# Designs tried in a protein design run: peptides against a protein of PDB entry 1LOE. Part 20

Target 1, 181 residues: chain A of PDB entry 1LOE
Amino acid sequence: TETTSFSITKFGPDQQNLIFQGDGYTTKERLTLTKAVRNTVGRALYSSPIHIWDSKTGNVANFVTSFTFVIDAPNSYNVADGFTFFIAPVDTKPQTGGGYLGVFNSKDYDKTSQTVAVEFDTFYNTAWDPSNGDRHIGIDVNSIKSINTKSWKLQNGKEANVVIAFNAATNVLTVSLTYPN
Target 2, 181 residues: chain A of PDB entry 1LOE as posed
Amino acid sequence: TETTSFSITKFGPDQQNLIFQGDGYTTKERLTLTKAVRNTVGRALYSSPIHIWDSKTGNVANFVTSFTFVIDAPNSYNVADGFTFFIAPVDTKPQTGGGYLGVFNSKDYDKTSQTVAVEFDTFYNTAWDPSNGDRHIGIDVNSIKSINTKSWALQNGKEANVVIAFNAATNVLTVSLTYPN

## One batch from the design tools (peptide; made by RFdiffusion4, then SolubleMPNN)

Design b2_p20_3_s3 (from b2_p20_3 with Y4K V6I A15S Q18S I19L)
Fold by OpenDDE base, seed 1:
Structure b2_p20_3_s3 (fold): chain B 181 residues (1-181), chain A 20 residues (1-20)
Amino acid sequence: as target 1 above (181 residues)
Amino acid sequence: DGYKRIGFSATSNNSEISLV
């Protein structure tokens, strides 16, 4: 079974392995997806596609990735909208902003999306988010409405270390997030 | 065909969201 492993460790102004979309851009040691202004959507794609499914054999690849993200809001009470790691068709373009996180367009399942995402959602959308209103990590399959969620306590302005792994044999996607003290 | 791209996305009305 094919396995892909990668991590994001350093960014620069000449980041040739990324495709920037929307408001996304790099500076020294930072990939900025959004500025602290209204109605922003920023994305960055790895320029090289990955082969996650073999149509001839039916085999699905494993993958593991790690990265560190920061959400810096003016206060901890009002924070919108969120951050997402996603896997999408090679020609993917920014989708609906706001609560759709620039990745989806509907809460209804849409197989044509062909998109899987791990969301780090800071804003409660009544129509699809967990009813407790907690900020949360979610796994999204072809819909902004997560198939599974877990409450997550945002540390405003702090670096969150994330590891995402997919086990093809068990069809299980795991996510870990830690804030180093 | 089994090929996908991996990426990051963020939306905001008031916050700076970055990877470091």
Scores: peptide ipSAE 0.768, ipTM 0.967, DockQ to the pose 0.868
Fold by OpenDDE base, seed 4:
Formats: structure tokens, C-alpha cells, sequence
Structure b2_p20_3_s3 (fold): chain B 181 residues (1-181), chain A 20 residues (1-20)
């Protein structure tokens, strides 16, 4: 079984291995997806596609990735909308904004999406988010309505270290988020 | 098919979201 491993270390203005979409852009040492203004969508794709399954054997690849993100809101009591790591078709374009996080278009399962995402959702959408209203980490498969969620406490303006791993043999996706002390 | 792209996405009404 193939394994794809990559770590996000740093960004720069001459970044050539990214495809920028919407409001996404790089500056020195930072990839900025959104600014603190209304109705923005920003995305960045790694330009090189990844081979996630073998057409001959049908085997699905393992993968491990790590990155650090920051959500910086002027008011910690009102933060919208969220951040995602996702895997999508090679020709993927920004999807619906707002609560759909620029990745999905429906709360109903849609096979044609062919998209899996790990969401870090800061805004409660009544129609699909967990009823407790907590900010949360979610695993999304072809829908903005997560198949699994866990409450998450945002530390406004702090760096969150994330590790995402998929084990093909066990079909388990793990997500770890830490705020270093 | 067997190839996908990985990426990051964010939407906002009032927050700056970045990777560092």
C-alpha cells in the first residue's frame, strides 16, 4: 500500500507549488486564506496531484500530513465561518461559501462531490451542525454535514498544530489538534 | 479516479484564517 506523507513547514511569496483560489494568497511565512471581512472564500491547493488509490489493485493509499493554522478574529465571541483541510478532484474549484466552507454545496450526501474534508468549524449552522452549538472538528464526506464531530475550543489568534493521518488498512482517519504551551 | 488534489479552504465573515 502506498503512503503519501507531507508536512507544511513555511510559505513564501514565491511559492510555486500551490494553486491559489478565491482570496487565498501567500506572503512572507504565511498562507492567508481569508481576511476579516464579510463573505470571503479563500483556498489553496497543492499543485501536484496525489495518487490515492491503485487502479490495478484497488488499494487505497495511506497518508499523513501536518500543518499549523491560525484563526484571528476581532471578537472571540463571534467567529465565522471556519477552516478546512480537504481532498478533492484535481479540477476542484471553490464551492459554496459561508457555512459550506468553500468546499461543499449541500448537507445531503452527494457522490459527485468526491470530496473529503476535515473541518475546523467556528460557526453554528442549525441545519447541519451538532445541536450543542459547540465549535467543532468534523470529518466531512461528500457533504457539509459531518459524519463525525468533536467539540473544539478555539484559541483566538493562536497557532494550532494539526496532524491528520489515514490508515487504509483499518480505514481510520485520525485528527489531532494541539495548542502548544 | 486515483488522483486527487489536497488543499486548504476557509470562509469568513469576520476572521483572518491563515497557515503558518
Amino acid sequence: as target 1 above (181 residues)
Amino acid sequence: DGYKRIGFSATSNNSEISLV
Scores: peptide ipSAE 0.760, ipTM 0.966, DockQ to the pose 0.849
Fold by OpenDDE base, seed 2:
Structure b2_p20_3_s3 (fold): chain B 181 residues (1-181), chain A 20 residues (1-20)
Amino acid sequence: as target 1 above (181 residues)
Amino acid sequence: DGYKRIGFSATSNNSEISLV
């Protein structure tokens, strides 16, 4: 079984390994996906595709990735809409904005999406989000409606360190988020 | 064919969302 491991720690204006979509751009060692304005969608893809599934053997690859993200809102009580790590078809383009996080188009399962995402959702959408209204981390498979969620307390303007790992042998996806002091 | 791209996405009405 193949293992893909990568870490994202440094960005620059001459970034060669990213494909920018929507409002995404790099500057000052930062990848900015959205600015604090209405109805924005920003995405960035690794330019090199990864081999997730072996068509000959049927084996699924392991992967581990780490990154640090920041959500900076005018206040900590009203924050929209969210951030997502995702794996999608190589020709993926920005999808529906707002609560769909630019990755999905439906709350109903759509296998044609062929997209898996880890969402860091700051805005409560009544139609699909957990009823407790908490900000949350979610695992999304072909739908914005998460198959699993965990409450998450946003630290507005602070760096969140994330580790995402997938073990193909156990079919377990692990997500860790830490706000270091 | 088993190939995918990995990426990041964010949507906003009021927030700057970035990776550092």
Scores: peptide ipSAE 0.759, ipTM 0.966, DockQ to the pose 0.872
Fold by OpenDDE base, seed 5:
Structure b2_p20_3_s3 (fold): chain B 181 residues (1-181), chain A 20 residues (1-20)
Amino acid sequence: as target 1 above (181 residues)
Amino acid sequence: DGYKRIGFSATSNNSEISLV
């Protein structure tokens, strides 16, 4: 079984392995997806596609990735809209903004999306988010409506360390988030 | 065809969202 392992550890102005979309850009040791402005969408793709499925054998690849993200809002109680890690078709473009996180266009399952995302959702959308209203981590398959969620306490302005692992043999996606400081 | 791209996305009305 093929395995892809990678970590996101450093960004810079001379970044050559990223495709920037929307408002995404790099500065010294930082990839900024959004600025603190209204109705903004920012994305960044790894330029090299990942081979996740072998058409000859049917094998699905494992992967492990780690990264650190920061959400810096004016205050801790009013934060919109969220952040995602996603896997999408190679020609993927920014999708609907706001609560759709720039990744999806519907709360209904849409096979044509061919997109899986791990969302870190800071804003409650009544139409699809968990009814408890908590900020949450979600696993999204072809829909902004998560198939599974877990409450998450945002630490505004702090670095969140994330590890995402997929085990193809068990078909289990694992997400871990920690605030070390 | 078995190939996908991995990426990050964020939307905002008031927040700067970044990776470090």
Scores: peptide ipSAE 0.768, ipTM 0.967, DockQ to the pose 0.867

Design b2_p20_3_s4 (from b2_p20_3, 6 letters changed)
Fold by OpenDDE base, seed 4:
Structure b2_p20_3_s4 (fold): chain B 181 residues (1-181), chain A 20 residues (1-20)
Amino acid sequence: as target 1 above (181 residues)
Amino acid sequence: TGYKRIGFSATSNNSEIRLV
């Protein structure tokens, strides 16, 4: 079984292995997806596609990735909208903004999306988010309405270390988030 | 298809979201 493993440790203005979309851009030592203004959508894709599925064998690849993100809001009680790690078709473009996180267009399951995302959602959308209103980590498959969620306490302005792994043999996606500082 | 792209996405009305 194939395994794709990568970690994200450095960003720079000369980084040409990324495809920038929307408001996303790199500056020294960081990839900025959004600025603190209204109605922004920013994305960045790794330019090299990954081989997830082998059509000859039917095997699905494992993958593991790690990265660090920061959500920097004016205050801790008013934060919108969220951040995602996602896997999408190679020609993917920014989708609906706001609560759809630039990744999806519907709360209804849409197989044509062919997109899986791990969301770090800071804003409660009544129509699809968990009813408790908590900020949450969610696993999204072809819909902004997560198939599974877990409450997550945002530490505003702090670095969150994330590890995401998919085990094809067990069909289990694991997500871990820690605030080391 | 068997090939996908990995990416990051963020939306905002008031927040800077970045990877470091």
Scores: peptide ipSAE 0.758, ipTM 0.963, DockQ to the pose 0.854
Fold by OpenDDE base, seed 2:
Structure b2_p20_3_s4 (fold): chain B 181 residues (1-181), chain A 20 residues (1-20)
Amino acid sequence: as target 1 above (181 residues)
Amino acid sequence: TGYKRIGFSATSNNSEIRLV
């Protein structure tokens, strides 16, 4: 089984291995997806496609990745909308609607989207988010409505260290998030 | 084809969201 391992270590203005979409850009060794303005969406894709599934053998690749993200809001009680790590078709484009996190466009399952995301969702959307209203980490498969969620306590303005791993043999996706400080 | 792209996405009405 093929394994892809990579980590996000630094960004720069001359970043050539990223495709920027929407309002995404790099500066000062950071990748800024959104600024603190209304109705903004930003994305960045690794330019090199990843071979996730082998059509001949049916094998699915393992992968592990790590990165650090920050959500920086004016206050800790009103934070919108959220952040995702996602895997999508090579021609993927930003989607509209803040609650869809720039990745999906429906709460209904749509296998044709061929998109999987790990969401870090800071805003409660009544139509699809967990009813307790908690900020949460979610696993999204072809829908913004997560197949699994866990409550997550946002530390506004702090760096969150994330590790995401997929084991193809067990079909288990693991997400860890730690605030080291 | 079996090929996908990996990426990051964020939406906002009031928040700066960044990778560092």
Scores: peptide ipSAE 0.754, ipTM 0.963, DockQ to the pose 0.868
Fold by OpenDDE base, seed 1:
Structure b2_p20_3_s4 (fold): chain B 181 residues (1-181), chain A 20 residues (1-20)
Amino acid sequence: as target 1 above (181 residues)
Amino acid sequence: TGYKRIGFSATSNNSEIRLV
């Protein structure tokens, strides 16, 4: 099977390997997806597509990626809406904002979406989120309604180090998040 | 198809969300 590994560690205004969508932009030190304003959506795509599935052999690629993100909210109790790592069709465009995280349009399974996402969800949407109301990490397949979730304690304004890996042999997607102390 | 793009997305009503 094929393996794709990538990480983002540095940003700049001439970031040629990224496609910016919505309100996303770079500076010398950071990629800002959203500003602290109402109803904003920001995305950034790696410009080079990845070969995730081989039509001739049927093989699915492994991949691993790492990155660091920050959610900087006015307070710790009212934070909306969330952050997402996703894999989508090459011509993907921003989707519904708010609780749909700019990646999906429905809580119903939609195979035409062809999108898998790892969500870091800070806002409780009663229609699809876990009933305990916890902020959570979720795995989303063609729907904003996660197939699996785990509670996540947001540290407002702190850097979260994330590693996401997919093992094609076991069909397991792993997500780790740590806050350096 | 077998090709996809990887990316990041964020939505907000009150928060700055960034990668560093």
Scores: peptide ipSAE 0.765, ipTM 0.964, DockQ to the pose 0.852
Fold by OpenDDE base, seed 5:
Structure b2_p20_3_s4 (fold): chain B 181 residues (1-181), chain A 20 residues (1-20)
Amino acid sequence: as target 1 above (181 residues)
Amino acid sequence: TGYKRIGFSATSNNSEIRLV
């Protein structure tokens, strides 16, 4: 089966392999998705589509990606709304903002979404988030309501190193997040 | 088709969210 391996570690002002949506932009070697203002949505897509599924054989591709993100809030207590890595149809556009993270439109399963996301959710939405109220990492399939979650302690303003890997043979998606010393 | 796009998304009411 095919394997796609890539990482994003540097962003130039003339970045040409990204499609910017909403408030997303590059500056000072950073990809800024949101500014610290109310009701903002920012996205960035790899320009080149990825071949995930082979219709002739039915095979699904493996992939591995790594990146570093920062959530920079005024304080560690009130932080909204969150960050996602996602895989979506090639013509994907920003979806509902706020707790839907610009990726989904419903907590109900919607197969027409054709979207899988790894969420790093900083804000508790009573209607769909884990009842313990913790900030969390979640796996989302066609819904903002995660099929699996893990509590995550945000370090405000610090760089989080993430590795996401998908093994097609086992159908396992692995997420690793670390804050380097 | 079997093709998808990979990307990042963030929403905010008070936070700057960026990749570095």
Scores: peptide ipSAE 0.761, ipTM 0.964, DockQ to the pose 0.880

## One batch from the design tools (peptide; made by RFdiffusion4, then SolubleMPNN)

Design b2_p21_1_s1 (from b2_p21_1 with M1L S3F K7N V10I)
Fold by OpenDDE base, seed 3:
Structure b2_p21_1_s1 (fold): chain B 181 residues (1-181), chain A 21 residues (1-21)
Amino acid sequence: as target 1 above (181 residues)
Amino acid sequence: LKFLPENVRIGFSATTSDALF
């Protein structure tokens, strides 16, 4: 079987394998999705399309992705919306609806979006987030309203390590998050 | 994942709102 892989240990000012959307950019070797300003959206896509499944054979790809992220909030108790890792159609565009993390445009299920996201949600939206109000990791399928969530304690300004894996045989997506420091 | 297109892009996305400050 064929495999697609890439690794970026540092992000340069001319990162040609990324498509930047909205306010997404690189600075100080970091991929920065949003500026510390209100009402903004920032995205970055890996430029090469990924063949995630094959309609001729019915095969579905397995995949593993890992990344390190930092959320810097002016106030650890008053933070922005958070971010997602997402899988979407090749022509996906940033969405501007508030609270939808730039990926979705409704809390309602919309199969036409054809988008899967793992959200790292730092803001409680009463209309669709888990009722306990916790910051959380969520798995989103065609909607900002997660099909599954788990509470997550944000450590403001600290590096978190994330691993996301999909097993095609079991149809299970797993997410792990740790703060190694 | 067969509800997705056969070819997709992966990426990261984030938003800020009035709740940032």
Scores: peptide ipSAE 0.695, ipTM 0.910, DockQ to the pose 0.910
Fold by OpenDDE base, seed 1:
Structure b2_p21_1_s1 (fold): chain B 181 residues (1-181), chain A 21 residues (1-21)
Amino acid sequence: as target 1 above (181 residues)
Amino acid sequence: LKFLPENVRIGFSATTSDALF
């Protein structure tokens, strides 16, 4: 199998390797996906397509992605809706906002979506989120309803370090999140 | 992951809603 890695440690105004969608943009140091305003969607795509599997050989790529994100909400007790890392078709466009995180359109499995996401969900949606109401990390496959979730305690305004790795041999996606400070 | 296209893009997304206020 082949391995692909993606990591960005610093953003700039001339970030040529990103495709911005919705309200997403960069400053001298940060990629900003949304502002603290109502009903917005912001996305940023890595401009280079990734060959994630090969239909001729059947080989599937391994990959590792690392990044740092900050959620800075005006009220730590009422935060919506979340942050997402995703893999989608090259021509992907922003999808439904709010609880669908701009990545999906349904809680029902939709193979035509062809999208995998790791959600960092800060808002409880009764229709599909874990019943305990906890903020959580979720793995989403062609649906906003996660196939697996883990409770996550948001530290508002603090930097979270994330590592996402996929092992093709075991078909396991691993997500790690830490608050170093 | 064979249900995905052979070539994909990766990215980040975030949303806000009325619940923020």
Scores: peptide ipSAE 0.689, ipTM 0.924, DockQ to the pose 0.876
Fold by OpenDDE base, seed 2:
Structure b2_p21_1_s1 (fold): chain B 181 residues (1-181), chain A 21 residues (1-21)
Amino acid sequence: as target 1 above (181 residues)
Amino acid sequence: LKFLPENVRIGFSATTSDALF
């Protein structure tokens, strides 16, 4: 039985070298994180490390990234788990699958995780997701339980354009998602 | 973001499970 696949058709202004983990792979046109099969975890990392902050100066980097993703599910209602954009230690490896999105291992805050994620969550997990059951965008800091969420209407099979920006001066992470047309 | 290492990697992750929905 087919399930949900996740693909990134655009991941930044420049094509970068990638480190593939789990079931992730790429073609010229897209980065495929999962195929439409069950029990998969797929990840891809930009190979070059990013100096996100400096302990000597105390400065924190600003950054802006954009990408386009596509979710392909058998139908709009039955969509499994989800996908994330994340920032993690350079030696990061796939974490717990399913509702933990391959990025986290707990709903409790775990400082040792050292991971920030923007989740595009397509499956309602009663233990930590917003009680309204909506598909949502979430900001995750060292936990799969988001510190902030926003309902999001999935358009199955359509390209969603995402922009994620961090402003160090204001300490604000901004996420925008739009469907063209 | 100072709780992160000074050097990090950026990436994408996606998962599916045994559930159809």
Scores: peptide ipSAE 0.676, ipTM 0.903, DockQ to the pose 0.639
Fold by OpenDDE base, seed 4:
Structure b2_p21_1_s1 (fold): chain B 181 residues (1-181), chain A 21 residues (1-21)
Amino acid sequence: as target 1 above (181 residues)
Amino acid sequence: LKFLPENVRIGFSATTSDALF
């Protein structure tokens, strides 16, 4: 199988390898997806497509990606809606906002979505989120309703280090998040 | 992951809503 590794480093205003969608943009050192205003959707895609599997050989890529993100909400006790890492068709465009995180359109499985996401969900949506109401990390496959979740305590304004790895042999996606500071 | 296209893009997304305010 193939192995793909990507690392997210600093972003600048002269990034040529990003496709910005919605309200996404870059500053001197950061990729900013949303402003602290109502009803925004911001996305950024890496411009180069990734060969994730091969239909002729049946091989599926292994991959590891790491990045740092910050959610900085004006009110630490009222934060919506979340941040998402996703894998989607090359022509993907922003989807439904709010609790759908700009990545999905339904809580029902939709194979036509062809999208996998790791959500860092800060807002409890009664219709699909875990009943405990916790902020959570979720793995989403063709639906905003996660196939698996884990409670996550947001540290507002702090940098979270994330590692996402996929092992094709075991078909396991692993997510780790730490707040080093 | 074979339900995905052979070639994909990766990215990041974030949203806000009225619930924030």
Scores: peptide ipSAE 0.683, ipTM 0.910, DockQ to the pose 0.867

Design b2_p21_1_s2 (from b2_p21_1 with M1L S3F E6D K7Y V10I)
Fold by OpenDDE base, seed 4:
Order: structure tokens, then C-alpha cells, then sequence
Structure b2_p21_1_s2 (fold): chain B 181 residues (1-181), chain A 21 residues (1-21)
């Protein structure tokens, strides 16, 4: 059985195990993905490739990842566009910004994307987001249009704890988010 | 997940847009 694990508790300016893309950087031991300016895309990749499945044997990896994120917007009533955790080809580069969250280019299923994302979407895009207009968590497979969503109440400036787990046997991806006191 | 490459990278992404301001 092959196992890969990693943990980053504090982020440094010379973080060797991260690949920064776009406006992503580290400051004050925090990974910062965006600036408080218009039209930015920021990404950070774990530098080591992950063996997610084996095409020779058909075996698919199980995984659990946990992280904490903060969205701190100057205007809590108008927050765009969101934050994602994603899995993509090793040579992945920033994709379309705005509502595409820097990870996708289409609302239509695009198998060539080969990207899975868990979005924490703060902005309602009429063309693909749930019609209730709620901020939401979404699971995205090769499209910015989520295959499943759940309403999520953003607590501006607060730390959200996230756990994402994938069970290969059941092919179920589980996402949990909490705001601890 | 078999539609993914055998080896992938994981990461985080975030965006802003004109709608933010």
C-alpha cells in the first residue's frame, strides 16, 4: 500500500514545498491567494505530485485532507469570487478567473480539464450556480457547474475548518466545514 | 477519479473580480 501524507502548519516566505501561481504568496505565516484588488487569480500547489490512482492496476487512492481558510472581504455583502481546493494535472496552470475560480474554463463538462475541485463559492453566477443565490460549497468535476452543492454561511474574517475525504470503494467525496469558536 | 491522470497536483485557488468592488 502506497501512502502519501504532508502537513504545513506554518507558511514561510521560502516555502519549498509549494508552487505559487498568479498572485499567491506567503506572509506572516499565512498562505495568501489573492490581493484586495480587482481581477486577481492566486493559486498554490503542493509541489510533490500525488499518485491518485494506478491505471495499470485500477487501484484508486483514498485520501483525507484538512485545512483552515479565511475569507476577509471589505464588503460582506459583495464578496467575489471564492476559494477552492482542487486536484489537477501536474502541469496545471491558472485557468479562467472570476467565477471560474481560476480552475475551470467552462460551465460545460470538459473531460480535457481533468480537474476536480471543492469550491467555496461566495458569488452567485446566474449561468451555473444554484438558483437560490446562496453562498455554497460545491463539488466540481471538469466544470465550474457543480455536480452537487450545499448552502454555506460565510463568516467574514473567521477561520473555517475544512475536512475533505474521498472513499475509493464507494466513490464518495465528503466535505465538512465548521467555524470553531 | 479514473478520469484524472495517475499523478496529479493538489492545491488551492482563489479569485477576485470587479464584482468585489
Amino acid sequence: as target 1 above (181 residues)
Amino acid sequence: LKFLPDYVRIGFSATTSDALF
Scores: peptide ipSAE 0.685, ipTM 0.920, DockQ to the pose 0.917
Fold by OpenDDE base, seed 3:
Structure b2_p21_1_s2 (fold): chain B 181 residues (1-181), chain A 21 residues (1-21)
Amino acid sequence: as target 1 above (181 residues)
Amino acid sequence: LKFLPDYVRIGFSATTSDALF
């Protein structure tokens, strides 16, 4: 059985196991994806490639990831786009299209993207987001237009705990979000 | 997930448009 695991409890200034893209950086032991400027993109990738499936055998990996995040967005109508946890080709590059969270470049399905993302979306984009306008968690497959969404009530400035798990046997991706405090 | 490459990278991504976080 092949297993890859890692844990980062504190992000250092010289975190060599991360690849920073765009405006992504670390400060005060936190990973910060965006600078305090408009129209920016920031990303951070785990540096080691992950063997997610084997095209020769057909075997697909199970995985579980957990993380804690904080979003500071006191104004419900003046918020940034949110962020994603994503899985992409090893040579993935930041995408600059507005509203696409730096991961996608279209609301249309594009199989060549080969990207899966769990979005924590704080901005309502009329063209592709759920019509109720709620902040939401979404599962995105090769498109910013989620294949499934769930409303999420953002607690400003509070730490949210997230667990994302994939079961290869059932092909089911699960996402949980809690505010312990 | 067989539509993905055999090897991938994982990470986080965010954008700002009109506002910040």
Scores: peptide ipSAE 0.684, ipTM 0.911, DockQ to the pose 0.756
Fold by OpenDDE base, seed 1:
Structure b2_p21_1_s2 (fold): chain B 181 residues (1-181), chain A 21 residues (1-21)
Amino acid sequence: as target 1 above (181 residues)
Amino acid sequence: LKFLPDYVRIGFSATTSDALF
């Protein structure tokens, strides 16, 4: 079997194992994707390609990833647009901003996207988000319109701990988010 | 996940818009 892994505890100013895109950068040991300014997209990719499946054998990888993120919005009642973890082609570039989270370009399924994302969506877009208007966690497959969602209570300025796991045998992606204390 | 390329990159993304203000 083949295994790849990485861990980043502190982010440095010359983080060579990350590819920064848009407004993404590191400061004071933090990876910062956006600031509280209008109309920005920020992304950061792990520089090493990941062997996610083998087209010759049909074998699909299992994976587990964990991370901590913080959303700092000036007003807790007006937060846009969200944060995502994503899997995409190696040459992936920032996509449409705003409600598309810099990862997708359509609410319709687009197989050419070849992108899977876990969204932490803070803004209600009537055209594709759950009708209850709740902030939510979503699983996105080749579309900004999630195949599954779960309501999520944003704690502005607090650290959220996330674990994402994929089981190849069951084809199930599991997402957990907690705010410690 | 067989609709993905054999090799991919993983990462994070975030956006802001006029709705923030």
Scores: peptide ipSAE 0.702, ipTM 0.931, DockQ to the pose 0.928
Fold by OpenDDE base, seed 2:
Structure b2_p21_1_s2 (fold): chain B 181 residues (1-181), chain A 21 residues (1-21)
Amino acid sequence: as target 1 above (181 residues)
Amino acid sequence: LKFLPDYVRIGFSATTSDALF
């Protein structure tokens, strides 16, 4: 078996283990993906490739990742599209912005995308989002249209603790989000 | 996850729309 582990507790101006894309950068020991301006796409990748599965043996890796994120929406919740954790090919580049979250290009299933994302979607896109209009967590497989969603009550400016776990034996991806008191 | 490449990168992404502030 193979195990890969990493952790970053503080972000500095010279994070050599990250690949910054678009408007992504580090400031004040935080990874910042977007500014409070229109039409931005910001991404950050862990620089080391991850061995997610072995095509020779068919073995798929288990993994657990945890992180904290903050969404700041000054005086409006309707200006930003959302935040995502994603898994993509090693040469991945920013994709379509806006409601596609910089990760996808279509609401139709596209196997060539080879991308899995956990979205924390703060903007209702009528073409693919749940009809109730709620902000939501979604699991996206090769499409911006989630295969599963859960309503999520955004707390503006507060730190959300997220844990994402994948169990290869059961083929289940688990996502948890909490706002500590 | 076998539809992914054997090796991948993981990361974060965020976007804003053309909405006015």
Scores: peptide ipSAE 0.647, ipTM 0.894, DockQ to the pose 0.826

